Peptides against a protein of PDB entry 4Y8H. Designs and how they scored, part 65

Target 1, 222 residues: chain A of PDB entry 4Y8H
Amino acid sequence: TTIVGVKFNNGVVIAADTRSTQGPIVADKNCAKLHRISPKIWCAGAGTAADTEAVTQLIGSNIELHSLYTSREPRVVSALQMLKQHLFKYQGHIGAYLIVAGVDPTGSHLFSIHAHGSTDVGYYLSLGSGSLAAMAVLESHWKQDLTKEEAIKLASDAIQAGIWNDLGSGSNVDVCVMEIGKDAEYLRNYLTPNVREEKQKSYKFPRGTTAVLKESIVNICD

## One batch from the design tools (peptide; made by RFdiffusion4, then SolubleMPNN)

Design b2_p21_5_s4 (from b2_p21_5, 14 letters changed)
Fold by OpenDDE base, seed 2:
Structure b2_p21_5_s4 (fold): chain B 222 residues (1-222), chain A 21 residues (1-21)
Amino acid sequence: as target 1 above (222 residues)
Amino acid sequence: SRAAVLASGREEHARLSAALE
């Protein structure tokens, strides 16, 4: 997996690859690793796919209840706190590594969470087996005061670095853009660089392509 | 095909956008 987050001047973007693996097997070529916690708070998940999905759904439900109870829009820091407390309670046994991002009345936010419940903050982040490949791109091209378009490009280029250089990453790039004052923009399959072209030739050969060198008929019924 | 993958992604985006309204 390769997941990234990048802050820009008026919001935050997250991106992910779409490969799911079971050991050496590609289980799914086009899995979704971007999860909605609330309308304006999204996360990208690495680690165990079932754990990332389940924990984000659980916190999403709790954030909705909290929002209704407080009569306030959900805050990214509230989602962060709920996630880290839940993960810490399970002492790293829930295999979820998350980049959490969003917009709320306090602005735009970008955080990471590890399975043991530790958290980081940054202007750009990467996690997963492809994180080093992604970080090489981020460190080379990140600048202060990115535009939306520059941030989408940077995040997509970082995910592509994971697709090309990490065995655990592959297929497509998914993107979610959260801009202040706008709805979240989920760009499923924003890039599809690994689409198989139509086969130029058929592997169906005519009968007789292989010469019969010898034939023997054996009667097996007495 | 590339067109089918792009179409499926656009359809999913449209469904998600509608669910966020």
Scores: peptide ipSAE 0.009, ipTM 0.387, DockQ to the pose 0.025
Fold by OpenDDE base, seed 1:
Structure b2_p21_5_s4 (fold): chain B 222 residues (1-222), chain A 21 residues (1-21)
Amino acid sequence: as target 1 above (222 residues)
Amino acid sequence: SRAAVLASGREEHARLSAALE
């Protein structure tokens, strides 16, 4: 897996690859690794796919209830705290590694969470087996005051670095853009760089294309 | 098609956003 988050001048973008693996096997070529916690709070998941999905759904439901109870829009820091406390309670047995990002009334936020409940803050982050490949791109090309378009490009280039260089990453690039004052924009399969071209030639030949040139019957019993 | 996948993701997002408002 390669997952990234990048802050820009008016929001945050997260991106992910779409390969799911079971050891050396590609289980799914087009897995969705971007999960919605709330309309304006999304996360990218690495680790155990079932755990990342289940924990984000659980916290998403609790954030919705909290939002209704408080009559306030959900905050990214509330989701972060709930995720952290849940993961810490299970002492790393829930194999979820998350980049959590969003916009709320306090601004734009980008965090990471590890399975033991540790958290980091940054302007750009990467996680998963492709994280070093992604980070090489991020460290090389990140600058302050990125535009939305520059941040989407940077995030997608970082995911592509994982796709091309990490065995655990592959297929497509998914993107989610969360801009202040706008709805989140989920760009499923934003890039599809591994679409197999149509075969220029068909290998379907009519029956009889290969002629029988010789037949011989050999008796194997004396 | 890429366009159909993008459209489905946007429609799903719009449906989910509208259900939470």
Scores: peptide ipSAE 0.000, ipTM 0.271, DockQ to the pose 0.024
Fold by OpenDDE base, seed 3:
Structure b2_p21_5_s4 (fold): chain B 222 residues (1-222), chain A 21 residues (1-21)
Amino acid sequence: as target 1 above (222 residues)
Amino acid sequence: SRAAVLASGREEHARLSAALE
């Protein structure tokens, strides 16, 4: 998995690859690793896919209830705190590594969470097996005051670095853009760099292409 | 539409890539 988050001048972008693996096997070529916690708060998940999905759904439900109870738009820091407390309670047994991002009445936010409940803050972040490949791109090209378009490009280029260089990452780039004062833009399959081309050759060979060197008929009925 | 946003994003990505080369 390669997941990234990038802050820009008026919001935050998260992106992910779409490969799911089970050991050396590609289980899904086009899985979704971007999860909605609330309309304007999204996360990218690495680690155990079931745990990332389950924890984000649980916190999403609790955030909705909290929003209804308080009559307030949910805050990214509230989602962060709920995730952190939940993951810490389970002492890293929930294998969820998350980049949590969003916009709320206090502005745009970008955080990471590890399975033991530690949290980080940054202007750009990467997690997953492809995180080093992604971070090489981020460290090389990140600048302050990115535009929306520059941040989408930077995030997608960082995910592509994971796709090309990490065995655990692959297929497509998913993007979610959360801009202040706008609805979240979920860009499923924003880039599809691994479309299978048409086969140049037919596998229908003429009969006799492989010579029969010997034939034997054995009666196995006594 | 979602399709129009995706198309505009990919076009802008291509434009930005070409401008950086």
Scores: peptide ipSAE 0.009, ipTM 0.432, DockQ to the pose 0.022
Fold by OpenDDE base, seed 4:
Structure b2_p21_5_s4 (fold): chain B 222 residues (1-222), chain A 21 residues (1-21)
Amino acid sequence: as target 1 above (222 residues)
Amino acid sequence: SRAAVLASGREEHARLSAALE
């Protein structure tokens, strides 16, 4: 997995690859690793796919209830705290590594969470087996005051670095853009760089293309 | 359609890439 988050001048973008693996096997070429916690708070998940999905759904439900109870729009820091407390409670047994991002009335936010409940903050983050490949791109090209377009490009390029260089990453790039004052824009399969080309030749041959050179009939039942 | 979204994403990426060159 390669997941990234990048802040820009008016929001935050997260991106992910779409490969799921089971050991050496590609289990799914087009899995979704971007999860909605709330309409304007999304996360990217690495680690155990089931755990990332389950924990984000649980926190999403609790965030909705919290929002209703407080009569306030959900805050990214509230989601972060709930995720952190939950993951810490399970002492890393929930294999969820998350980049949590969003916009709320306090602004745009980008965080990461590890399975033991540790959290980081930054303007750009990467997690997963492809994180180093992604980080090489991020460190090389990140600057302050990114535009939305620059941030989408940077995030996509960072995911592609994982796709090309990490065995655990592959196929497509999913993107979610969360801009202040706008609805979240979920771009499923924003890039599909691994579309199989049509074969230049057909290798279907009619019956009889391979000549029978010799036939022998052996009676086994005497 | 899914195809239209995919096409739009690729086109947008191409536009963005060209704008950053």
Scores: peptide ipSAE 0.000, ipTM 0.266, DockQ to the pose 0.025

Design b2_p21_6_s1 (from b2_p21_6, 15 letters changed)
Fold by OpenDDE base, seed 5:
Structure b2_p21_6_s1 (fold): chain B 222 residues (1-222), chain A 21 residues (1-21)
Amino acid sequence: as target 1 above (222 residues)
Amino acid sequence: ATGVETAEIIAERQAAWKAKH
């Protein structure tokens, strides 16, 4: 997995790859790693898919109830605190690593949460097995006062670096944009860099080009 | 997009799916 978050002048962008794996097997090529906590608060999940989804749904439900009772827009720091307390309680038994981002009446926010409940704050963040490749792009190209378009590009370039350099990352790029004063924009499959163009070359070798010299079936299970 | 369309895209995931990211 490669997940990133990038702050821009008027909001925050998160992005993720879409590869899901079971050991060495690619189980899903189009796994959604961006999760909605509330309309304007989203997270990107790394680690165990079931753990990231279950935790984010639990916190999302609690925030929705709190928002309804208080008649207030949810705050990113409230989501962060609830996630942190939950992950800390389980002392890393929950395999969830999260980038949490959003907009609220206090502004735009970007945080990370590790499986043991530690939290970081930054203008740009990366997590997952592709995080080093993504961070190299972020550190090289991040600047203050990014536009929305520059931040989407930077986040997408960072995810692509993870896709190209990490075996645990791959397939498509999903993006979620949270801009102050706007609805969140979830861009599913914003980039599809691994769409192999249909191989125009028919690999029809003429019959007889490769002589089968010897076929031996060895049953190894005696 | 947000709301129902975004929720539908997320709901395409099987909740019982255990995989590594």
Scores: peptide ipSAE 0.009, ipTM 0.454, DockQ to the pose 0.026; fails the geometry check
Fold by OpenDDE base, seed 2:
Structure b2_p21_6_s1 (fold): chain B 222 residues (1-222), chain A 21 residues (1-21)
Amino acid sequence: as target 1 above (222 residues)
Amino acid sequence: ATGVETAEIIAERQAAWKAKH
């Protein structure tokens, strides 16, 4: 898995790869790792997909209830606190690592949460088995005052670095954009780098031609 | 095809799912 978050001038972008693995086997090529907590608060999950989804659904339900009771838009820090408390309660037995991002009346926010409930804050973050390759791209190309388009590109380039360098990452890139004053924009399969266009090599080889797959010339000099 | 879904479309799908389950 490779997940990233990038802050830009008016919001935050999160992105993820879509590979799910079971040991050495690719179980799913198009696994969704971006999850909605609320309309304007999303997370990217690394670790066990089932644990990540279950945690985010639980917190999403609790945030919805809290929003109804308070008559207020949900805050990213409230979601962060609830996620942190839940992960800490299980002392890392839940295999979930999260990037939590969103927009609220206080602005744009980007956080990470580790399985034991520790939290980090940053302008850019990466987690998962491909996180080192992603972080190398982020550190090299992140700047202050990114545009929305620059942030989407940077996040997507960072995920692609994870896809190319990590066996646990691959397939497509999903993106979610959370801009202040707008609805969240979920871009499912924003990049599909491994869609082999079946080059229909029209193997219109004439009937009777055999494709030579490998030619090895062994000079046996006696 | 890049599937662009707004938060509104996702919310409607989730509401429809919750109403069925």
Scores: peptide ipSAE 0.009, ipTM 0.386, DockQ to the pose 0.017
Fold by OpenDDE base, seed 4:
Structure b2_p21_6_s1 (fold): chain B 222 residues (1-222), chain A 21 residues (1-21)
Amino acid sequence: as target 1 above (222 residues)
Amino acid sequence: ATGVETAEIIAERQAAWKAKH
């Protein structure tokens, strides 16, 4: 798994790969690792998919109830606190690592949560088996005051680095954009790098034809 | 197919899923 989050000038982007593995086997090529907690608060999950989904659904339900009770838009820090408390109670027995991001009346937020309930804050974050490859891209190309488009690109490039360098990551890139004052945009399969672009020209060569890519005839004149 | 879903569409889908399950 590779999951990333990137803050931009007016919001936050999260992205994930779509590979699910069971040991050496690719179990699913199009696993959804982006989960909605609330309309404007999303998370990316790494670790055990079932644990990540179960935790995020539980917190999503609690956040919805809390929002209804308070008559307030849910806050990312409230979701973070609930997730943190839940994961901490299980002392890492829940195999969930999360990037939690969103927008609320206080602005845009990006957090990470580890399986034991520790949290981190940053302008860019990566988690999962591909996180080192992703982080190398993020560290190299992150700047202050990213545009939405730059942040989507950076997040997508970071996920692709994970896909290319980590066997546990692969297939497609999912993206969720949370911009202040807008609805969240969930971009399922935003990139499909393994979908061979139908080569516009399928040169069907007959069986046994090797395409000669380059022929250089050197005339050695005696 | 790149599926762009708004938070509203996703919320409706989730509500519909919850109602079925």
Scores: peptide ipSAE 0.026, ipTM 0.496, DockQ to the pose 0.018
Fold by OpenDDE base, seed 3:
Structure b2_p21_6_s1 (fold): chain B 222 residues (1-222), chain A 21 residues (1-21)
Amino acid sequence: as target 1 above (222 residues)
Amino acid sequence: ATGVETAEIIAERQAAWKAKH
């Protein structure tokens, strides 16, 4: 998994790859790792897919109830605190690592949460098995006062670095843009770098032929 | 194809799903 968050001048972007793996096996090529907590608060999940989904749904439900009760737009820090308390209660037994981002009446926010409930604040963040490759891109190209378009590009480039360098990351790039004063924009499969153009020649391979997707012959010179 | 959805559209879909289930 590679997940990233990037702050820009008027909001925050999160992005994720879409590969799900079970050991050495690609279980899903188009797994959704971006989760809605509220209309303007989203998270990206790394770790155990079931744990990230369950935690984000639980907090989403509680934030909705809290918003209804208070008649207030939910705050990112409220979602962060609820996630933190939940993960801390389980002492890292929940395999959820999250980037939490959003916009609220106080502005744009970007946080990360580790499985044991520790939290970080940043202008750019990466988590997952591809996080080092993503962070190298973020550190090289992040600047103050990014535009929306620059932030989407930077987040997407960082995810692609994870896809190219991490076996646990791959397939497509999902993006969610949360801009102040706008609705959140969820861009499912924003990039599809591994969509093979359907080669017009459908070679009907005989039944039982596994399509070899890529053969790389490495000549080891003696 | 890239799916573009606003938070509102997603919320409506979720509400419609909850109403069926």
Scores: peptide ipSAE 0.013, ipTM 0.433, DockQ to the pose 0.017

Design b2_p21_6_s2 (from b2_p21_6, 16 letters changed)
Fold by OpenDDE base, seed 1:
Structure b2_p21_6_s2 (fold): chain B 222 residues (1-222), chain A 21 residues (1-21)
Amino acid sequence: as target 1 above (222 residues)
Amino acid sequence: ATGVESAEIIAKRQEEWKKKH
């Protein structure tokens, strides 16, 4: 899994790969890892997909009820606190890691939550098995005052770096854009890099041909 | 499906999920 979040001048973007793996097996090529908590608050999930979905649905329901009762728009920090409390209550039995992002009356927010209930705040974040490759892209190219388009590109490039460098990440890139004063924009399969490669690899290789995806020559200088 | 899904479509899916669970 590779999940990322990127703040931009007027909001936040989250992105994820769509590969689901069970050990060495790709179980699903188009797993949705972006989940809606509220109309303007979304999360990206890493770890056990079922746990992530169940937790986000529960918190989404609680936030909706709270919003209705208070007549107030949901706050990202409220979602964060509820998620943190839930994950902590189960003492890491829930194998979920989350990037939580959104817009509310207080502005745009980007947080991460680890399975043990630790939380981070940042302008850009990455989680999952591809997170190091994604973070290298984010650290290299993130700047203040990103436009929406620059943030979408950066988040997408970071996910692609995870896809290319991590066997646990792959398939498509999903994106969700949360801009202040707008509805959330969910871009399912924003990029389909492997489908393009599969189309290019429509060469019927003879049985026994291993497709070389990447060759790196490391010169070991003695 | 490749495309833009509105928050409303996603909300409906979540409501349907909540009814089943």
Scores: peptide ipSAE 0.008, ipTM 0.331, DockQ to the pose 0.018
Fold by OpenDDE base, seed 4:
Structure b2_p21_6_s2 (fold): chain B 222 residues (1-222), chain A 21 residues (1-21)
Amino acid sequence: as target 1 above (222 residues)
Amino acid sequence: ATGVESAEIIAKRQEEWKKKH
């Protein structure tokens, strides 16, 4: 799994790969790892799919009830706290790690939660088996005042780095954009790099011809 | 940029919001 979050000037983006694995086996090529807690608060889940979904649904229900009771839009920190408490209560029994992100009346927020209940806060985050590769991209290209489009691109590039460098990550890229003053935009299968683009042209190559799919000229400066 | 936002910044935003509402 590779999950990322990226803050931008007016909101937050989360993204995830869609590969589900059971050991060395790809169990699902199009697993949804982005979950809605509330209309404007989403999470990216990793670990046991059942655990992540169950936890996020439970917290989502509680946040909704709390929002109704208080007549207030739910806060990302409230969702974070509830998730953290739940994960901490079940130390080691829930194999879920999450990126929690959203917008609320206080602004845009991005957090991570580890299975043992530790939390981080950042402008960019990555978790999962592909997180190191993703983080390398994020650290290299993140800047302040990203546009929505730049943040989506950065998040997607980070997920792709995870996909390329981690066997546990792969298939498609899902994205959720949470912008202040707008509805959340869930972009299921935003990128489908493994979908064979309709071959615009079938080239018959002679036997023994290797198609050059990508050529990179590296100037080795001496 | 470290990419890390402090909890203090978040708390400050919450307090500022509470003062406005």
Scores: peptide ipSAE 0.006, ipTM 0.290, DockQ to the pose 0.022
Fold by OpenDDE base, seed 5:
Structure b2_p21_6_s2 (fold): chain B 222 residues (1-222), chain A 21 residues (1-21)
Amino acid sequence: as target 1 above (222 residues)
Amino acid sequence: ATGVESAEIIAKRQEEWKKKH
Protein backbone atom coordinates (compact mmCIF):
# COMPACT_ATOMS: atom_id res chain seq x y z
CA THR B 1 0.00 0.00 0.00
CA THR B 2 0.99 3.59 -0.70
CA ILE B 3 -1.13 6.44 0.67
CA VAL B 4 -0.29 10.15 0.61
CA GLY B 5 -1.66 13.51 1.64
CA VAL B 6 -0.63 16.94 0.30
CA LYS B 7 -1.77 20.37 1.44
CA PHE B 8 -2.22 23.08 -1.20
CA ASN B 9 -3.08 26.79 -1.05
CA ASN B 10 -6.85 26.27 -0.77
CA GLY B 11 -7.26 22.70 0.52
CA VAL B 12 -5.86 19.18 0.78
CA VAL B 13 -5.42 16.20 -1.55
CA ILE B 14 -5.19 12.55 -0.55
CA ALA B 15 -4.26 9.71 -2.87
CA ALA B 16 -3.84 5.94 -2.74
CA ASP B 17 -2.91 2.95 -4.84
CA THR B 18 -5.57 0.27 -5.48
CA ARG B 19 -3.64 -2.98 -4.94
CA SER B 20 -4.80 -5.36 -2.26
CA THR B 21 -2.50 -8.27 -1.42
CA GLN B 22 -2.91 -11.40 0.65
CA GLY B 23 0.61 -12.63 1.19
CA PRO B 24 2.21 -13.09 -2.25
CA ILE B 25 -1.17 -12.98 -4.04
CA VAL B 26 -2.85 -9.92 -5.51
CA ALA B 27 -6.34 -10.33 -4.07
CA ASP B 28 -7.81 -7.20 -5.67
CA LYS B 29 -6.44 -4.87 -8.35
CA ASN B 30 -9.05 -2.17 -7.71
CA CYS B 31 -9.33 -1.93 -3.91
CA ALA B 32 -10.70 1.40 -2.69
CA LYS B 33 -8.44 2.78 0.07
CA LEU B 34 -10.03 6.26 0.23
CA HIS B 35 -12.97 6.43 2.63
CA ARG B 36 -15.47 9.18 3.36
CA ILE B 37 -15.90 10.09 7.03
CA SER B 38 -18.09 13.09 6.17
CA PRO B 39 -18.79 15.07 2.96
CA LYS B 40 -15.61 17.18 3.45
CA ILE B 41 -13.50 14.78 5.61
CA TRP B 42 -11.84 11.77 4.03
CA CYS B 43 -9.19 9.27 4.99
CA ALA B 44 -6.76 6.99 3.23
CA GLY B 45 -6.26 3.60 4.85
CA ALA B 46 -3.22 1.33 5.07
CA GLY B 47 -2.85 -2.02 6.83
CA THR B 48 -5.74 -4.47 7.09
CA ALA B 49 -8.48 -3.29 4.71
CA ALA B 50 -11.27 -4.65 6.92
CA ASP B 51 -9.92 -2.80 9.97
CA THR B 52 -9.62 0.53 8.12
CA GLU B 53 -13.13 0.24 6.69
CA ALA B 54 -14.72 -0.76 10.01
CA VAL B 55 -12.98 2.05 11.94
CA THR B 56 -13.82 4.74 9.38
CA GLN B 57 -17.47 3.67 9.16
CA LEU B 58 -17.83 3.75 12.95
CA ILE B 59 -16.28 7.21 13.22
CA GLY B 60 -18.24 8.44 10.20
CA SER B 61 -21.52 7.38 11.81
CA ASN B 62 -20.62 9.06 15.11
CA ILE B 63 -19.58 12.28 13.34
CA GLU B 64 -22.81 12.30 11.33
CA LEU B 65 -24.84 11.98 14.54
CA HIS B 66 -22.77 14.71 16.20
CA SER B 67 -23.19 17.02 13.18
CA LEU B 68 -26.96 16.50 13.18
CA TYR B 69 -27.14 17.15 16.92
CA THR B 70 -25.00 20.31 16.83
CA SER B 71 -26.22 21.59 13.44
CA ARG B 72 -22.53 22.23 12.64
CA GLU B 73 -20.19 21.05 9.96
CA PRO B 74 -17.86 18.31 11.26
CA ARG B 75 -14.29 19.27 12.14
CA VAL B 76 -11.26 17.28 10.99
CA VAL B 77 -9.80 17.48 14.51
CA SER B 78 -12.94 15.80 15.89
CA ALA B 79 -12.53 12.92 13.45
CA LEU B 80 -8.82 12.75 14.36
CA GLN B 81 -9.52 12.64 18.10
CA MET B 82 -12.16 9.92 17.76
CA LEU B 83 -9.93 7.81 15.50
CA LYS B 84 -6.93 8.32 17.81
CA GLN B 85 -8.90 7.29 20.89
CA HIS B 86 -10.28 4.22 19.14
CA LEU B 87 -6.89 3.06 17.83
CA PHE B 88 -5.16 3.77 21.16
CA LYS B 89 -7.82 1.83 23.09
CA TYR B 90 -6.92 -1.28 21.13
CA GLN B 91 -3.14 -0.66 21.55
CA GLY B 92 -2.25 -1.66 17.99
CA HIS B 93 -4.48 -4.77 17.87
CA ILE B 94 -6.22 -2.93 15.03
CA GLY B 95 -3.90 -3.01 12.03
CA ALA B 96 -5.10 0.36 10.72
CA TYR B 97 -2.87 3.23 9.58
CA LEU B 98 -4.66 6.35 8.38
CA ILE B 99 -4.08 9.64 6.67
CA VAL B 100 -6.99 11.89 7.70
CA ALA B 101 -7.66 15.03 5.71
CA GLY B 102 -10.39 17.53 5.09
CA VAL B 103 -11.77 21.03 5.11
CA ASP B 104 -13.91 22.62 7.81
CA PRO B 105 -14.78 26.15 9.03
CA THR B 106 -11.26 26.39 10.55
CA GLY B 107 -9.49 25.63 7.25
CA SER B 108 -7.73 22.67 5.63
CA HIS B 109 -6.13 19.91 7.69
CA LEU B 110 -3.83 16.93 7.11
CA PHE B 111 -2.98 14.33 9.78
CA SER B 112 -1.66 10.79 10.04
CA ILE B 113 -2.57 8.18 12.65
CA HIS B 114 -0.48 5.11 13.39
CA ALA B 115 -1.94 1.80 14.58
CA HIS B 116 -1.01 2.53 18.22
CA GLY B 117 -2.83 5.90 18.05
CA SER B 118 0.11 8.32 17.61
CA THR B 119 -0.59 11.27 15.31
CA ASP B 120 1.49 13.48 13.06
CA VAL B 121 0.79 16.82 11.41
CA GLY B 122 2.35 17.94 8.16
CA TYR B 123 2.04 19.69 4.83
CA TYR B 124 2.71 16.33 3.16
CA LEU B 125 2.55 12.78 4.54
CA SER B 126 2.99 9.21 3.29
CA LEU B 127 2.17 5.82 4.83
CA GLY B 128 2.29 2.16 3.81
CA SER B 129 4.92 -0.19 2.41
CA GLY B 130 5.58 2.25 -0.46
CA SER B 131 5.83 5.29 1.84
CA LEU B 132 9.61 5.72 1.54
CA ALA B 133 9.48 5.99 -2.25
CA ALA B 134 6.48 8.32 -2.03
CA MET B 135 8.19 10.50 0.60
CA ALA B 136 11.28 10.90 -1.59
CA VAL B 137 9.05 12.44 -4.30
CA LEU B 138 7.16 14.61 -1.81
CA GLU B 139 10.33 15.95 -0.18
CA SER B 140 11.88 16.70 -3.57
CA HIS B 141 8.92 18.52 -5.14
CA TRP B 142 6.72 19.92 -2.36
CA LYS B 143 6.69 23.70 -2.08
CA GLN B 144 4.62 26.25 -0.22
CA ASP B 145 1.50 27.57 -1.98
CA LEU B 146 0.88 24.66 -4.37
CA THR B 147 -2.07 25.02 -6.71
CA LYS B 148 -4.81 22.37 -6.75
CA GLU B 149 -3.42 20.99 -10.02
CA GLU B 150 0.17 20.93 -8.73
CA ALA B 151 -0.97 19.13 -5.55
CA ILE B 152 -2.94 16.50 -7.52
CA LYS B 153 0.11 15.95 -9.73
CA LEU B 154 2.49 15.73 -6.76
CA ALA B 155 0.24 13.29 -4.88
CA SER B 156 -0.18 11.15 -8.01
CA ASP B 157 3.57 11.16 -8.73
CA ALA B 158 4.23 10.10 -5.13
CA ILE B 159 1.75 7.18 -5.42
CA GLN B 160 3.35 6.17 -8.72
CA ALA B 161 6.76 6.11 -7.03
CA GLY B 162 5.27 3.72 -4.46
CA ILE B 163 3.74 1.57 -7.22
CA TRP B 164 7.07 1.33 -9.07
CA ASN B 165 9.28 0.69 -6.05
CA ASP B 166 7.01 -1.38 -3.76
CA LEU B 167 5.62 -4.83 -4.60
CA GLY B 168 2.83 -4.25 -2.06
CA SER B 169 1.60 -1.25 -4.09
CA GLY B 170 0.19 -1.19 -7.60
CA SER B 171 -2.62 -0.96 -10.12
CA ASN B 172 -4.43 2.40 -10.23
CA VAL B 173 -4.22 5.75 -8.45
CA ASP B 174 -7.28 7.08 -6.63
CA VAL B 175 -7.42 10.77 -5.62
CA CYS B 176 -9.69 12.83 -3.38
CA VAL B 177 -9.54 16.63 -3.47
CA MET B 178 -10.98 18.66 -0.62
CA GLU B 179 -10.98 22.37 -1.46
CA ILE B 180 -12.27 25.09 0.87
CA GLY B 181 -15.74 26.23 -0.15
CA LYS B 182 -16.31 23.28 -2.52
CA ASP B 183 -17.62 19.74 -2.34
CA ALA B 184 -15.07 16.95 -2.16
CA GLU B 185 -13.97 15.67 -5.56
CA TYR B 186 -13.35 11.92 -5.59
CA LEU B 187 -11.35 10.84 -8.63
CA ARG B 188 -11.58 7.05 -8.76
CA ASN B 189 -8.92 5.55 -11.02
CA TYR B 190 -7.48 9.01 -11.76
CA LEU B 191 -4.42 7.26 -13.19
CA THR B 192 -4.23 3.77 -14.61
CA PRO B 193 -0.46 3.40 -15.00
CA ASN B 194 0.35 0.43 -17.15
CA VAL B 195 2.94 -0.75 -14.66
CA ARG B 196 4.52 -3.69 -16.33
CA GLU B 197 4.50 -5.87 -13.31
CA GLU B 198 7.88 -7.41 -13.74
CA LYS B 199 6.72 -10.95 -14.12
CA GLN B 200 8.25 -12.49 -11.06
CA LYS B 201 10.87 -14.48 -12.87
CA SER B 202 9.66 -17.87 -11.85
CA TYR B 203 13.03 -19.06 -10.81
CA LYS B 204 12.56 -22.69 -11.62
CA PHE B 205 14.64 -23.90 -8.76
CA PRO B 206 16.58 -26.97 -9.85
CA ARG B 207 15.08 -30.31 -8.79
CA GLY B 208 15.92 -30.84 -5.12
CA THR B 209 15.63 -27.21 -3.96
CA THR B 210 13.38 -27.03 -0.91
CA ALA B 211 10.97 -24.15 -1.40
CA VAL B 212 10.81 -21.89 1.63
CA LEU B 213 7.04 -22.15 2.13
CA LYS B 214 6.80 -19.83 5.13
CA GLU B 215 9.20 -17.26 6.45
CA SER B 216 8.28 -16.40 10.02
CA ILE B 217 10.28 -13.51 11.36
CA VAL B 218 10.29 -14.25 15.07
CA ASN B 219 11.41 -11.13 16.83
CA ILE B 220 13.22 -12.67 19.75
CA CYS B 221 13.02 -9.89 22.26
CA ASP B 222 15.96 -10.52 24.50
CA ALA A 1 -13.13 5.88 -17.83
CA THR A 2 -11.90 8.23 -15.11
CA GLY A 3 -15.15 8.06 -13.21
CA VAL A 4 -15.35 11.28 -11.29
CA GLU A 5 -17.71 9.99 -8.67
CA SER A 6 -19.38 13.04 -7.23
CA ALA A 7 -19.88 13.20 -3.49
CA GLU A 8 -23.53 12.44 -4.31
CA ILE A 9 -22.73 9.14 -6.04
CA ILE A 10 -20.56 8.11 -3.09
CA ALA A 11 -23.28 9.09 -0.63
CA LYS A 12 -25.79 7.03 -2.63
CA ARG A 13 -23.49 4.00 -2.56
CA GLN A 14 -23.02 4.39 1.18
CA GLU A 15 -26.78 4.58 1.70
CA GLU A 16 -27.29 1.51 -0.48
CA TRP A 17 -24.59 -0.29 1.50
CA LYS A 18 -26.24 0.75 4.78
CA LYS A 19 -29.56 -0.65 3.50
CA LYS A 20 -27.97 -4.01 2.66
CA HIS A 21 -26.17 -4.34 5.96
Scores: peptide ipSAE 0.010, ipTM 0.414, DockQ to the pose 0.017
Fold by OpenDDE base, seed 3:
Structure b2_p21_6_s2 (fold): chain B 222 residues (1-222), chain A 21 residues (1-21)
Amino acid sequence: as target 1 above (222 residues)
Amino acid sequence: ATGVESAEIIAKRQEEWKKKH
């Protein structure tokens, strides 16, 4: 998996590859790894697809309820806190790594959450088995005050780097754009770099059978 | 049909959410 988030001048972009793997087998070439928490708050999920989907659906439901009770647009920090508490409660037994991004009345936000519930903040982030290749692109080309179009391009280029350099990443690039004052724009299959001819027998593996790749992100901070 | 929420389904859910909120 390769997932990325990129802040731009008026919002945030998240992107993901669409490869799902079951051990050495590509189970799904067009797996959706972008999940909606609320209309303007989205997650990109790495790790076990079933865990990421289940967690994001649970938090999405709770955020919707909380928004109803408070009569307020949901805040990204509220979603982050709920996700963090949930993942921490399970002490990393949930194989979910998330990039959480969105827009709210306080602005645009981009966070990552590790399976054990730690959180990072950044202008650009990458997670997954392709994250190193993606991060190399992000670090090389990220600048302040990116346009929407520059951020979409940067995010997609970073995902493509993951696709080319990581066996766990591949197929298509999905993008979600969250711009302040606009509705979220979900660009499913924004790029389809590996259009293989439709093999007659698509073994459609059931959605949700992504094998747990235990990604140990060793931050070698020298 | 892979339950890819089409832009239409997302838009419809956004409208339904906007009507509820």
Scores: peptide ipSAE 0.009, ipTM 0.348, DockQ to the pose 0.017

